# Designs tried in a protein design run: peptides against a protein of PDB entry 2L5G. Part 8

Target 1, 41 residues: chain A of PDB entry 2L5G
Amino acid sequence: LSKEELIQNMDRVDREITMVEQQISKLKKKQQQLEEEAAKP

## One batch from the design tools (peptide; aimed at target 1 E16)

Design b2_p13_8_s1 (made by RFdiffusion4, then SolubleMPNN; from b2_p13_8, 12 letters changed)
Fold by OpenDDE base, seed 4:
Structure b2_p13_8_s1 (fold): chain B 41 residues (1-41), chain A 13 residues (1-13)
Amino acid sequence: as target 1 above (41 residues)
Amino acid sequence: EEALRELQRLLEE
């Protein structure tokens, strides 16, 4: 792995992390909505 | 129901 390949792999991983964090945020918001709906009589 | 369907959609993406 060249230094350039390592930087490119880091930039890819940083983008993938950002995408996964956005997905986790959406899923947590929907989980909370389900928990709030299930807590209503 | 709507929140469950949307959670399912987000798990399949």
Scores: peptide ipSAE 0.026, ipTM 0.517, DockQ to the pose 0.025
OpenDDE base, seeds 1, 2, 3, 5: peptide ipSAE 0.026, 0.025, 0.025, 0.026; ipTM 0.517, 0.514, 0.503, 0.514

Design b2_p13_8_s2 (made by RFdiffusion4, then SolubleMPNN; from b2_p13_8, 12 letters changed)
Fold by OpenDDE base, seed 1:
Structure b2_p13_8_s2 (fold): chain B 41 residues (1-41), chain A 13 residues (1-13)
Amino acid sequence: as target 1 above (41 residues)
Amino acid sequence: KEALEELQKLLEE
């Protein structure tokens, strides 16, 4: 892998991390809503 | 349960 290919792969991985972190944030928020609904009598 | 349907939709993507 050239230095340029390594930089391109880093930029790709950083984008993939950001997308996964946004998905985790959405799922955690939905989990919290389900926990709050389950705690209501 | 609206939150469960939205969670299921997010897991199917």
Scores: peptide ipSAE 0.023, ipTM 0.446, DockQ to the pose 0.025
OpenDDE base, seeds 2, 3, 4, 5: peptide ipSAE 0.022, 0.022, 0.023, 0.023; ipTM 0.446, 0.436, 0.449, 0.435

Design b2_p13_8_s3 (made by RFdiffusion4, then SolubleMPNN; from b2_p13_8, 12 letters changed)
Fold by OpenDDE base, seed 1:
Structure b2_p13_8_s3 (fold): chain B 41 residues (1-41), chain A 13 residues (1-13)
Amino acid sequence: as target 1 above (41 residues)
Amino acid sequence: SEAEKELQELLEK
């Protein structure tokens, strides 16, 4: 791997991490909503 | 992506 290829791979991984973090945030929000709904009498 | 579609379906339930 060249230096340029390594940087490109890092940039790709950084984007993928950001996408996964956004997915985790959305899932946590959905989990909280379901827990709140389940806690209602 | 397919993963984004599956996530969207889960969030809409």
Scores: peptide ipSAE 0.038, ipTM 0.568, DockQ to the pose 0.029
OpenDDE base, seeds 2, 3, 4, 5: peptide ipSAE 0.035, 0.033, 0.035, 0.031; ipTM 0.560, 0.553, 0.562, 0.538

Design b2_p13_8_s4 (made by RFdiffusion4, then SolubleMPNN; from b2_p13_8, 12 letters changed)
Fold by OpenDDE base, seed 4:
Structure b2_p13_8_s4 (fold): chain B 41 residues (1-41), chain A 13 residues (1-13)
Amino acid sequence: as target 1 above (41 residues)
Amino acid sequence: SEAEKELEELLKK
């Protein structure tokens, strides 16, 4: 891998991490909503 | 990232 390819791969991985973290945040929020709804009588 | 910045500086040489 060239240094340019390494930088491009790092930029790609950083974007993928950000996208996955946003997905985890959305899923955690949905989980919390379902837990709150299940706790309502 | 800081690693990307270091690599970018190495590509300018």
Scores: peptide ipSAE 0.037, ipTM 0.589, DockQ to the pose 0.088
OpenDDE base, seeds 1, 2, 3, 5: peptide ipSAE 0.032, 0.036, 0.035, 0.032; ipTM 0.572, 0.589, 0.584, 0.574

## One batch from the design tools (peptide; aimed at target 1 V13 D14 E21 I24)

Design b2_p14_1 (made by RFdiffusion4)
Pose (drawn by RFdiffusion4):
Structure b2_p14_1 (pose): chain A 41 residues (1-41), chain P 14 residues (1-14)
Amino acid sequence: as target 1 above (41 residues)
Amino acid sequence: ALAAARAAARAAAA
């Protein structure tokens, strides 16, 4: 289209990935508590 | 999987 308008769309998509990726990082740490509680005597 | 989805979205925009 203009080698610019389409470039801007790429930057918006990259921001959406960071939100999903941020949720996994928090969920992974939550597993630690559940995994640590299950391994406790 | 998220890296593959990002690469595919960039290729589609190009």

Design b2_p14_1_s1 (made by RFdiffusion4, then SolubleMPNN; from b2_p14_1, 12 letters changed)
Fold by OpenDDE base, seed 3:
Structure b2_p14_1_s1 (fold): chain B 41 residues (1-41), chain A 14 residues (1-14)
Amino acid sequence: as target 1 above (41 residues)
Amino acid sequence: DLKKLLEKKRKELL
């Protein structure tokens, strides 16, 4: 692996982290909505 | 922060 290939792989991992963090945020919001709906009488 | 760690490691490779 060249230094350039390592940097490209790091840029890929950074994009994958962003996508996973966005998915976690969406799932946390959905969890909160379901908890708030379940807490309504 | 994983992004900050990746940025630091990227700067070490340049």
Scores: peptide ipSAE 0.303, ipTM 0.798, DockQ to the pose 0.347
OpenDDE base, seeds 1, 2, 4, 5: peptide ipSAE 0.300, 0.297, 0.294, 0.296; ipTM 0.795, 0.794, 0.792, 0.794

Design b2_p14_1_s2 (made by RFdiffusion4, then SolubleMPNN; from b2_p14_1, 12 letters changed)
Fold by OpenDDE base, seed 3:
Structure b2_p14_1_s2 (fold): chain B 41 residues (1-41), chain A 14 residues (1-14)
Amino acid sequence: as target 1 above (41 residues)
Amino acid sequence: ELKEELERRRKELL
């Protein structure tokens, strides 16, 4: 692995982290909505 | 934060 390949792999991982964090945020918001809806009598 | 760690490691490579 060259230095350039390592940097490219880091940039890929940074994009993947962003995508996963956005997915977690969306899932947490959906969970909260479902919990709030389930708490309504 | 994982992004801050990646940025630190990227700066160490440059």
Scores: peptide ipSAE 0.304, ipTM 0.796, DockQ to the pose 0.342
OpenDDE base, seeds 1, 2, 4, 5: peptide ipSAE 0.304, 0.299, 0.300, 0.303; ipTM 0.797, 0.794, 0.795, 0.797

Design b2_p14_1_s3 (made by RFdiffusion4, then SolubleMPNN; from b2_p14_1, 12 letters changed)
Fold by OpenDDE base, seed 1:
Structure b2_p14_1_s3 (fold): chain B 41 residues (1-41), chain A 14 residues (1-14)
Amino acid sequence: as target 1 above (41 residues)
Amino acid sequence: KLKEELQKKREELL
């Protein structure tokens, strides 16, 4: 792997991290909503 | 954080 191919792979991994972090954020918001709905009398 | 580690590794390559 050239230095350029390593940088391109890092750019791909950064995008994948962003997508996973957004998925985690959506799941955490959904979890909070389910916990709030379950806490209603 | 994982992004900060990735940035440091990119800077080490430049």
Scores: peptide ipSAE 0.281, ipTM 0.791, DockQ to the pose 0.365
OpenDDE base, seeds 2, 3, 4, 5: peptide ipSAE 0.275, 0.279, 0.280, 0.276; ipTM 0.787, 0.792, 0.791, 0.788

Design b2_p14_1_s4 (made by RFdiffusion4, then SolubleMPNN; from b2_p14_1, 12 letters changed)
Fold by OpenDDE base, seed 2:
Structure b2_p14_1_s4 (fold): chain B 41 residues (1-41), chain A 14 residues (1-14)
Amino acid sequence: as target 1 above (41 residues)
Amino acid sequence: ELEEKRQKKHKELL
């Protein structure tokens, strides 16, 4: 792997991390909503 | 930003 290929692979991993973090945030918000709905009388 | 730093390093290698 050239230094250029390593940088391109790092940029790909950074995009994948950002996408996974956004998914985690959405899932946490959905979990909180379900917990709040289940706690309503 | 991490992306700006990586783009700068990429441009320095080409």
Scores: peptide ipSAE 0.062, ipTM 0.653, DockQ to the pose 0.081
OpenDDE base, seeds 1, 3, 4, 5: peptide ipSAE 0.017, 0.053, 0.017, 0.053; ipTM 0.369, 0.636, 0.345, 0.636

Design b2_p14_2 (made by RFdiffusion4; failed a check: too like the target's own chain)
Pose (drawn by RFdiffusion4):
Structure b2_p14_2 (pose): chain A 41 residues (1-41), chain P 14 residues (1-14)
Amino acid sequence: as target 1 above (41 residues)
Amino acid sequence: QISKLKKKQQQLEE
């Protein structure tokens, strides 16, 4: 299209991946509490 | 969801 309008769309998509990825990082740490509680006597 | 967004990025690159 203009080697510019389409470039801008790529930047918006990259922002959406950081939100999903941020949720996984928080969920992975939550597993530690559940995994640590289950391994406790 | 991440894999779907990577596919959309590849489509914009094409």

Design b2_p14_2_s1 (made by RFdiffusion4, then SolubleMPNN; from b2_p14_2, 9 letters changed)
Fold by OpenDDE base, seed 2:
Structure b2_p14_2_s1 (fold): chain B 41 residues (1-41), chain A 14 residues (1-14)
Amino acid sequence: as target 1 above (41 residues)
Amino acid sequence: KIEELRKKKEELQK
């Protein structure tokens, strides 16, 4: 693995982390909405 | 840990 290939692999992993963090945020917001809807009379 | 990896990447790009 060259220095450049290592950087490219790190950039790929950083993009994948960002996508997963966005998915977690979206799922947490949906969970909160469902909890708030279930708490309404 | 993720922020430490981002800093190490920046150091490798110099």
Scores: peptide ipSAE 0.082, ipTM 0.695, DockQ to the pose 0.138
OpenDDE base, seeds 1, 3, 4, 5: peptide ipSAE 0.024, 0.081, 0.025, 0.079; ipTM 0.414, 0.696, 0.470, 0.697

Design b2_p14_2_s2 (made by RFdiffusion4, then SolubleMPNN; from b2_p14_2, 8 letters changed)
Fold by OpenDDE base, seed 5:
Structure b2_p14_2_s2 (fold): chain B 41 residues (1-41), chain A 14 residues (1-14)
Amino acid sequence: as target 1 above (41 residues)
Amino acid sequence: KIEELQKRKKELEE
């Protein structure tokens, strides 16, 4: 792996992290909505 | 871990 290939692989991982963080945020929001609906009598 | 990867990336770009 060249230095450039390592940087490109890091850039890929940074994008994948950002996508996973956005997915976690969406899932947390859905979880909260389900918990609020389940707490209704 | 993310901050460590960002640090290593910066050290490689220098």
Scores: peptide ipSAE 0.060, ipTM 0.663, DockQ to the pose 0.144
OpenDDE base, seeds 1, 2, 3, 4: peptide ipSAE 0.025, 0.059, 0.059, 0.028; ipTM 0.243, 0.661, 0.658, 0.441

Design b2_p14_2_s3 (made by RFdiffusion4, then SolubleMPNN; from b2_p14_2, 9 letters changed)
Fold by OpenDDE base, seed 3:
Structure b2_p14_2_s3 (fold): chain B 41 residues (1-41), chain A 14 residues (1-14)
Amino acid sequence: as target 1 above (41 residues)
Amino acid sequence: KIKKLQEEKKKLEK
């Protein structure tokens, strides 16, 4: 692996982490909404 | 995690 290939792989991993963090945020928001709906009398 | 990878990338680009 060249330095350039390593940098490209790091950029890919950074994008993948960002996508996963956005998915986690959406799922946490949906979880909170379901918990708030279930807590309504 | 992202910040560490960005710092390591910046070290490899030098």
Scores: peptide ipSAE 0.134, ipTM 0.730, DockQ to the pose 0.198
OpenDDE base, seeds 1, 2, 4, 5: peptide ipSAE 0.131, 0.126, 0.129, 0.126; ipTM 0.729, 0.726, 0.727, 0.726

Design b2_p14_2_s4 (made by RFdiffusion4, then SolubleMPNN; from b2_p14_2, 9 letters changed)
Fold by OpenDDE base, seed 4:
Structure b2_p14_2_s4 (fold): chain B 41 residues (1-41), chain A 14 residues (1-14)
Amino acid sequence: as target 1 above (41 residues)
Amino acid sequence: KIEELRKKKEELRK
């Protein structure tokens, strides 16, 4: 792997991490909404 | 950790 190929692979992984972090944030918000809805009398 | 990897990647571009 060239230095450039390593940087490209790191850029790809960083984008994938950012997408997964956004998905985790959305799932946590949905979980909180469901917990708040289940806690309503 | 992720921020450290981002910094190292930017250093590799120089």
Scores: peptide ipSAE 0.132, ipTM 0.732, DockQ to the pose 0.131
OpenDDE base, seeds 1, 2, 3, 5: peptide ipSAE 0.126, 0.123, 0.126, 0.128; ipTM 0.728, 0.726, 0.729, 0.730

Design b2_p14_3 (made by RFdiffusion4; failed a check: too like the target's own chain)
Pose (drawn by RFdiffusion4):
Structure b2_p14_3 (pose): chain A 41 residues (1-41), chain P 14 residues (1-14)
Amino acid sequence: as target 1 above (41 residues)
Amino acid sequence: QQISKLKKKQQQLE
């Protein structure tokens, strides 16, 4: 299209991946509490 | 699954 308008769409998509990826990082740390509680006597 | 769909959309825009 203009080697510019399409470039801008790539930057918006990259931002959406960071939101999903941020949720996984928080969910992974939550596993620690559940995994640590299950391994406790 | 959502990350793989977004990577496919990125490849289509390239």

Design b2_p14_3_s1 (made by RFdiffusion4, then SolubleMPNN; from b2_p14_3, 8 letters changed)
Fold by OpenDDE base, seed 3:
Structure b2_p14_3_s1 (fold): chain B 41 residues (1-41), chain A 14 residues (1-14)
Amino acid sequence: as target 1 above (41 residues)
Amino acid sequence: KKIEELRKKKEELE
């Protein structure tokens, strides 16, 4: 593993983390909406 | 509210 390959792998992982965090945020918002609708009689 | 709508629809069919 060159220094350049390690930097490229870090930049890839940082992008993947950001994408997963955005997905978690969207899923939490959908969960809250479903819980609010389920609490309405 | 979904439960109240389902109750109204049931009453309309009776």
Scores: peptide ipSAE 0.022, ipTM 0.246, DockQ to the pose 0.009
OpenDDE base, seeds 1, 2, 4, 5: peptide ipSAE 0.014, 0.022, 0.021, 0.021; ipTM 0.256, 0.243, 0.238, 0.241; seeds 4, 5 fail the geometry check

Design b2_p14_3_s2 (made by RFdiffusion4, then SolubleMPNN; from b2_p14_3, 9 letters changed)
Fold by OpenDDE base, seed 3:
Structure b2_p14_3_s2 (fold): chain B 41 residues (1-41), chain A 14 residues (1-14)
Amino acid sequence: as target 1 above (41 residues)
Amino acid sequence: SKIQELQKKKKELQ
């Protein structure tokens, strides 16, 4: 891989990590909402 | 974080 191809692969990985982190945040929020609703009498 | 380390290394290559 050229230096430019390596930088492009790093940019791809950074975008993929950001998308996964956003999905994890949404799932954690949904989990918290379900736990809160399940704790109501 | 590991992502911040990779982002730093990317800037050193540019």
Scores: peptide ipSAE 0.051, ipTM 0.644, DockQ to the pose 0.132
OpenDDE base, seeds 1, 2, 4, 5: peptide ipSAE 0.027, 0.049, 0.049, 0.050; ipTM 0.379, 0.637, 0.640, 0.639

Design b2_p14_3_s3 (made by RFdiffusion4, then SolubleMPNN; from b2_p14_3, 8 letters changed)
Fold by OpenDDE base, seed 3:
Structure b2_p14_3_s3 (fold): chain B 41 residues (1-41), chain A 14 residues (1-14)
Amino acid sequence: as target 1 above (41 residues)
Amino acid sequence: KKIEELQKKKEELE
Protein backbone atom coordinates (compact mmCIF):
# COMPACT_ATOMS: atom_id res chain seq x y z
CA LEU B 1 0.00 0.00 0.00
CA SER B 2 1.45 3.37 -1.06
CA LYS B 3 0.87 6.52 1.07
CA GLU B 4 -1.62 7.52 -1.67
CA GLU B 5 -3.63 4.28 -1.30
CA LEU B 6 -3.71 4.72 2.52
CA ILE B 7 -5.10 8.31 2.22
CA GLN B 8 -7.70 7.12 -0.35
CA ASN B 9 -8.74 4.25 1.97
CA MET B 10 -9.07 6.73 4.90
CA ASP B 11 -11.29 9.05 2.77
CA ARG B 12 -13.48 6.06 1.77
CA VAL B 13 -13.85 4.96 5.43
CA ASP B 14 -14.76 8.57 6.51
CA ARG B 15 -17.53 8.65 3.84
CA GLU B 16 -18.78 5.17 4.89
CA ILE B 17 -18.90 6.27 8.59
CA THR B 18 -20.89 9.42 7.62
CA MET B 19 -23.40 7.33 5.59
CA VAL B 20 -23.86 4.80 8.45
CA GLU B 21 -24.33 7.64 11.02
CA GLN B 22 -27.06 9.18 8.80
CA GLN B 23 -28.78 5.75 8.54
CA ILE B 24 -28.61 5.31 12.36
CA SER B 25 -30.14 8.82 12.84
CA LYS B 26 -33.03 7.97 10.43
CA LEU B 27 -33.65 4.60 12.17
CA LYS B 28 -33.62 6.24 15.66
CA LYS B 29 -36.17 8.83 14.43
CA LYS B 30 -38.41 6.03 13.05
CA GLN B 31 -38.08 4.10 16.33
CA GLN B 32 -39.11 7.21 18.32
CA GLN B 33 -42.14 7.76 16.03
CA LEU B 34 -43.27 4.13 16.50
CA GLU B 35 -42.79 4.40 20.31
CA GLU B 36 -44.82 7.67 20.39
CA GLU B 37 -47.60 6.08 18.25
CA ALA B 38 -47.68 2.96 20.49
CA ALA B 39 -47.92 5.20 23.62
CA LYS B 40 -51.07 7.01 22.32
CA PRO B 41 -54.33 5.76 23.96
CA LYS A 1 -11.30 17.57 7.62
CA LYS A 2 -8.10 15.76 8.76
CA ILE A 3 -8.26 13.71 5.51
CA GLU A 4 -8.34 16.95 3.43
CA GLU A 5 -5.18 18.13 5.26
CA LEU A 6 -3.54 14.76 4.46
CA GLN A 7 -4.59 15.05 0.77
CA LYS A 8 -3.07 18.58 0.63
CA LYS A 9 0.19 17.32 2.21
CA LYS A 10 0.20 14.48 -0.36
CA GLU A 11 -0.07 16.98 -3.26
CA GLU A 12 2.86 19.00 -1.77
CA LEU A 13 5.03 15.80 -1.78
CA GLU A 14 4.18 14.62 -5.35
Scores: peptide ipSAE 0.055, ipTM 0.669, DockQ to the pose 0.060
OpenDDE base, seeds 1, 2, 4, 5: peptide ipSAE 0.017, 0.052, 0.051, 0.052; ipTM 0.224, 0.665, 0.663, 0.663; seeds 1, 4 fail the geometry check

Design b2_p14_3_s4 (made by RFdiffusion4, then SolubleMPNN; from b2_p14_3, 8 letters changed)
Fold by OpenDDE base, seed 5:
Structure b2_p14_3_s4 (fold): chain B 41 residues (1-41), chain A 14 residues (1-14)
Amino acid sequence: as target 1 above (41 residues)
Amino acid sequence: SKIEELRKKKEELE
C-alpha cells in the first residue's frame, strides 16, 4: 500500500467509526428509554 | 483516546 492508500483507508475507517458511534448512541438512548419505562411502577 | 491518537498520526502523514 502507498502512503496515499493508507491515508484513504484511515479516512474510510474514521467515517465508519463515526457512523458506528452514532448508531451506538441511538441504541443506548433507546435502551435507556426501555429501562426507564420498565422501572415505572 | 486511541481514536484521537490515530487522527493525530493521520495528520502527521498528510
Scores: peptide ipSAE 0.062, ipTM 0.659, DockQ to the pose 0.129
OpenDDE base, seeds 1, 2, 3, 4: peptide ipSAE 0.027, 0.058, 0.058, 0.061; ipTM 0.267, 0.661, 0.661, 0.662; seed 1 fails the geometry check

Design b2_p14_4 (made by RFdiffusion4)
Pose (drawn by RFdiffusion4):
Structure b2_p14_4 (pose): chain A 41 residues (1-41), chain P 14 residues (1-14)
Amino acid sequence: as target 1 above (41 residues)
Amino acid sequence: ELEEKKKKLEELKE
């Protein structure tokens, strides 16, 4: 289209991935508490 | 390149 408008769309898509990826990182740490509690005597 | 990134985003949502 103009080698510019389409480039801008790529930058918006990359921002959406960081949100989803941020949720996994928080959920992974939550597993530690559940995994640590289950391994405790 | 944009289509590949959309596919990766769809995979992460699964």

Design b2_p14_4_s1 (made by RFdiffusion4, then SolubleMPNN; from b2_p14_4, 5 letters changed)
Fold by OpenDDE base, seed 3:
Structure b2_p14_4_s1 (fold): chain B 41 residues (1-41), chain A 14 residues (1-14)
Amino acid sequence: as target 1 above (41 residues)
Amino acid sequence: ELDEKLEKLKKLKE
């Protein structure tokens, strides 16, 4: 891997991390909504 | 953070 390929791979991985973090945030919000709905009488 | 490491590598490319 050239130095340029290493920088490109790091930029790709950073974008992939950001996308996964956004998915985790959406799933946590959905979990909270389901817990709040299940707690209603 | 990963961003700080990426920025350091970009500066070394110049």
Scores: peptide ipSAE 0.051, ipTM 0.628, DockQ to the pose 0.086
OpenDDE base, seeds 1, 2, 4, 5: peptide ipSAE 0.028, 0.048, 0.050, 0.050; ipTM 0.378, 0.621, 0.625, 0.623

Design b2_p14_4_s2 (made by RFdiffusion4, then SolubleMPNN; from b2_p14_4, 5 letters changed)
Fold by OpenDDE base, seed 5:
Structure b2_p14_4_s2 (fold): chain B 41 residues (1-41), chain A 14 residues (1-14)
Amino acid sequence: as target 1 above (41 residues)
Amino acid sequence: DLEEKLQKLKKLKE
C-alpha cells in the first residue's frame, strides 16, 4: 500500500464509520420510541 | 483520533 492508498482507505473507513453511526442513532431513536409506546398503559 | 491521523497524513502528501 502506498501512502496515497493508505490515506484513501482511511478517508473511506472514516466515511463508512460516520454512515454506520448515523444508522445506529436512527435505530436507537426508533427503539426508544417503540419502548416508550409499549410502556404506555 | 482517526481525523487527526488523517490530517497529519494529508499534510505529508502536499
Scores: peptide ipSAE 0.053, ipTM 0.634, DockQ to the pose 0.086
OpenDDE base, seeds 1, 2, 3, 4: peptide ipSAE 0.052, 0.051, 0.051, 0.052; ipTM 0.632, 0.631, 0.632, 0.632

Design b2_p14_4_s3 (made by RFdiffusion4, then SolubleMPNN; from b2_p14_4, 5 letters changed)
Fold by OpenDDE base, seed 3:
Structure b2_p14_4_s3 (fold): chain B 41 residues (1-41), chain A 14 residues (1-14)
Amino acid sequence: as target 1 above (41 residues)
Amino acid sequence: ELKKKLEKLEELKK
C-alpha cells in the first residue's frame, strides 16, 4: 500500500462517513416527525 | 478527525 493509495482510501472513507451522517440526520428528522404526529390527538 | 489526518498525509506527499 503506497502513500498515494492510503490518501485515496482516507478520502473515500471521509466521503462514506459524510453520506452515513446525512442518512442519520434524515432518519432523526423522520423519527421526530412521527413522534410529533403521534402526540397529536 | 479523519479529515485532519488526510490533510497531514497530503502535506507529507509534497
Scores: peptide ipSAE 0.044, ipTM 0.616, DockQ to the pose 0.087
OpenDDE base, seeds 1, 2, 4, 5: peptide ipSAE 0.020, 0.042, 0.020, 0.035; ipTM 0.221, 0.611, 0.235, 0.572

Design b2_p14_4_s4 (made by RFdiffusion4, then SolubleMPNN; from b2_p14_4, 4 letters changed)
Fold by OpenDDE base, seed 3:
Structure b2_p14_4_s4 (fold): chain B 41 residues (1-41), chain A 14 residues (1-14)
Amino acid sequence: as target 1 above (41 residues)
Amino acid sequence: RLEEKLKKLEQLKA
């Protein structure tokens, strides 16, 4: 691969990591809300 | 670490 293709692949991976981290944060928040609701008598 | 690598690669863009 060229130097430009390497940079483009690195930029893509960084964006994909950011998207996955945001998804994990949303899922953890939703999990906590469900656990708090299930713990109410 | 990733951000510093990206910054170094961006400095090498044509």
Scores: peptide ipSAE 0.069, ipTM 0.663, DockQ to the pose 0.045
OpenDDE base, seeds 1, 2, 4, 5: peptide ipSAE 0.032, 0.057, 0.057, 0.055; ipTM 0.230, 0.636, 0.639, 0.635

Design b2_p14_5 (made by RFdiffusion4; failed a check: a repeat of another design)
Pose (drawn by RFdiffusion4):
Structure b2_p14_5 (pose): chain A 41 residues (1-41), chain P 14 residues (1-14)
Amino acid sequence: as target 1 above (41 residues)
Amino acid sequence: QISKLKKKQQQLEE
């Protein structure tokens, strides 16, 4: 289209990935508590 | 969801 308007769309998509990826990082740490509680005597 | 967004990125690159 203009080698510019389409480039801007790529930057918006990259931002959406960081939100999904941020959720996994928080969920992974939550597993530690559940995994640590289950391994405790 | 990440894999779908990477496919959309590839489509914009094309």

Design b2_p14_5_s1 (made by RFdiffusion4, then SolubleMPNN; from b2_p14_5, 8 letters changed)
Fold by OpenDDE base, seed 3:
Structure b2_p14_5_s1 (fold): chain B 41 residues (1-41), chain A 14 residues (1-14)
Amino acid sequence: as target 1 above (41 residues)
Amino acid sequence: KIKELQQKKQELLE
């Protein structure tokens, strides 16, 4: 692995992390909505 | 972990 290939692999991991964090945020928001709907009489 | 990867990436660009 060249230094450039290692940097490219790190940039890929940073993008994958950002995508997973956005998915987690969306799922947490959906969970909260379902909890609020279930708490309504 | 994420911050450590970002720091190591910066060190490789130097």
Scores: peptide ipSAE 0.054, ipTM 0.641, DockQ to the pose 0.177
OpenDDE base, seeds 1, 2, 4, 5: peptide ipSAE 0.041, 0.050, 0.050, 0.053; ipTM 0.605, 0.634, 0.634, 0.641

Design b2_p14_5_s2 (made by RFdiffusion4, then SolubleMPNN; from b2_p14_5, 9 letters changed)
Fold by OpenDDE base, seed 5:
Structure b2_p14_5_s2 (fold): chain B 41 residues (1-41), chain A 14 residues (1-14)
Amino acid sequence: as target 1 above (41 residues)
Amino acid sequence: RIKELREKKEELER
């Protein structure tokens, strides 16, 4: 792996982490909505 | 985690 290939792989991992964090945020919001709906009598 | 990756990237770009 060149220095440039290592930097490119780090940029890829940073983007993948950002995408996963956005997915976790969306899933947490959906979970909260489902919990609030399930708590309704 | 993202901050540490950015700091390490900047170290490698020097």
Scores: peptide ipSAE 0.064, ipTM 0.667, DockQ to the pose 0.174
OpenDDE base, seeds 1, 2, 3, 4: peptide ipSAE 0.048, 0.060, 0.061, 0.028; ipTM 0.258, 0.659, 0.659, 0.311

Design b2_p14_5_s3 (made by RFdiffusion4, then SolubleMPNN; from b2_p14_5, 8 letters changed)
Fold by OpenDDE base, seed 5:
Structure b2_p14_5_s3 (fold): chain B 41 residues (1-41), chain A 14 residues (1-14)
Amino acid sequence: as target 1 above (41 residues)
Amino acid sequence: KIEELRKKKEELKE
């Protein structure tokens, strides 16, 4: 693995991390909405 | 931690 190949692999992993962080944020917002809806009579 | 890894990655591109 060259330095450039290592950086490319780090860029790939960083994109995957960002996608997972966005999914976690969406799931947390959906969880909060479901908890607020379940608290309504 | 992730932000520190992102910064180190950008420093490696220079």
Scores: peptide ipSAE 0.146, ipTM 0.733, DockQ to the pose 0.171
OpenDDE base, seeds 1, 2, 3, 4: peptide ipSAE 0.049, 0.146, 0.141, 0.140; ipTM 0.533, 0.733, 0.732, 0.732

Design b2_p14_5_s4 (made by RFdiffusion4, then SolubleMPNN; from b2_p14_5, 9 letters changed)
Fold by OpenDDE base, seed 4:
Structure b2_p14_5_s4 (fold): chain B 41 residues (1-41), chain A 14 residues (1-14)
Amino acid sequence: as target 1 above (41 residues)
Amino acid sequence: KIKELQQKKKELEQ
């Protein structure tokens, strides 16, 4: 791997991490909504 | 994690 290929791979991983963190945030919000709905009588 | 990769990228670009 060249230095440039390594930088490109790092940029790809940074984007993938950002996407996964956004998915985790959405799933946590959905989980909280379901827990709040399940706690209603 | 992103901050660590951004720092390593900056170090590699020097």
Scores: peptide ipSAE 0.069, ipTM 0.683, DockQ to the pose 0.216
OpenDDE base, seeds 1, 2, 3, 5: peptide ipSAE 0.027, 0.066, 0.068, 0.068; ipTM 0.257, 0.679, 0.681, 0.681

Design b2_p14_6 (made by RFdiffusion4; failed a check: too like the target's own chain)
Pose (drawn by RFdiffusion4):
Structure b2_p14_6 (pose): chain A 41 residues (1-41), chain P 14 residues (1-14)
Amino acid sequence: as target 1 above (41 residues)
Amino acid sequence: EEQKAKLKEKKAQL
């Protein structure tokens, strides 16, 4: 289209990945508490 | 992970 308007769409998509990826990082740390509690005597 | 794959597909289409 203009080598510019389409480039801007790529930057918006990359921001959406960071939100999903951020949720996984928080969920992975939550597993530690559940995994640590389950391994405790 | 499925949502990331869909976003990568949309980006490849642009």

Design b2_p14_6_s1 (made by RFdiffusion4, then SolubleMPNN; from b2_p14_6, 7 letters changed)
Fold by OpenDDE base, seed 1:
Structure b2_p14_6_s1 (fold): chain B 41 residues (1-41), chain A 14 residues (1-14)
Amino acid sequence: as target 1 above (41 residues)
Amino acid sequence: MEKIKKLQEKKKEL
């Protein structure tokens, strides 16, 4: 593994983390909307 | 993020 390959792998992992965090945020917002809708009489 | 950016900048100087 070159220094360049290690930096590229770190950058890839940072992007993958950001994508997963955005997915979690979207799912949490959808969950909250469904909970608020289900709590309406 | 910030540490990776600094490593990418150092990569451009090599």
Scores: peptide ipSAE 0.049, ipTM 0.647, DockQ to the pose 0.062
OpenDDE base, seeds 2, 3, 4, 5: peptide ipSAE 0.047, 0.047, 0.047, 0.048; ipTM 0.644, 0.646, 0.644, 0.646

Design b2_p14_6_s2 (made by RFdiffusion4, then SolubleMPNN; from b2_p14_6, 9 letters changed)
Fold by OpenDDE base, seed 4:
Structure b2_p14_6_s2 (fold): chain B 41 residues (1-41), chain A 14 residues (1-14)
Amino acid sequence: as target 1 above (41 residues)
Amino acid sequence: KEKIEELRKKKEEL
């Protein structure tokens, strides 16, 4: 792998991390909504 | 084009 190919692979991984973090944030918000709905009498 | 310039900057910092 050239230095350029390594940086391109790092940039791909950074994008994949950002997409996974956005998915985790959406799942945490859904979890909180379900917990708030379950806590209503 | 912009993303290729960002990668070039990262290449200079390494």
Scores: peptide ipSAE 0.051, ipTM 0.623, DockQ to the pose 0.052
OpenDDE base, seeds 1, 2, 3, 5: peptide ipSAE 0.023, 0.027, 0.028, 0.024; ipTM 0.240, 0.510, 0.492, 0.461; seed 3 fails the geometry check

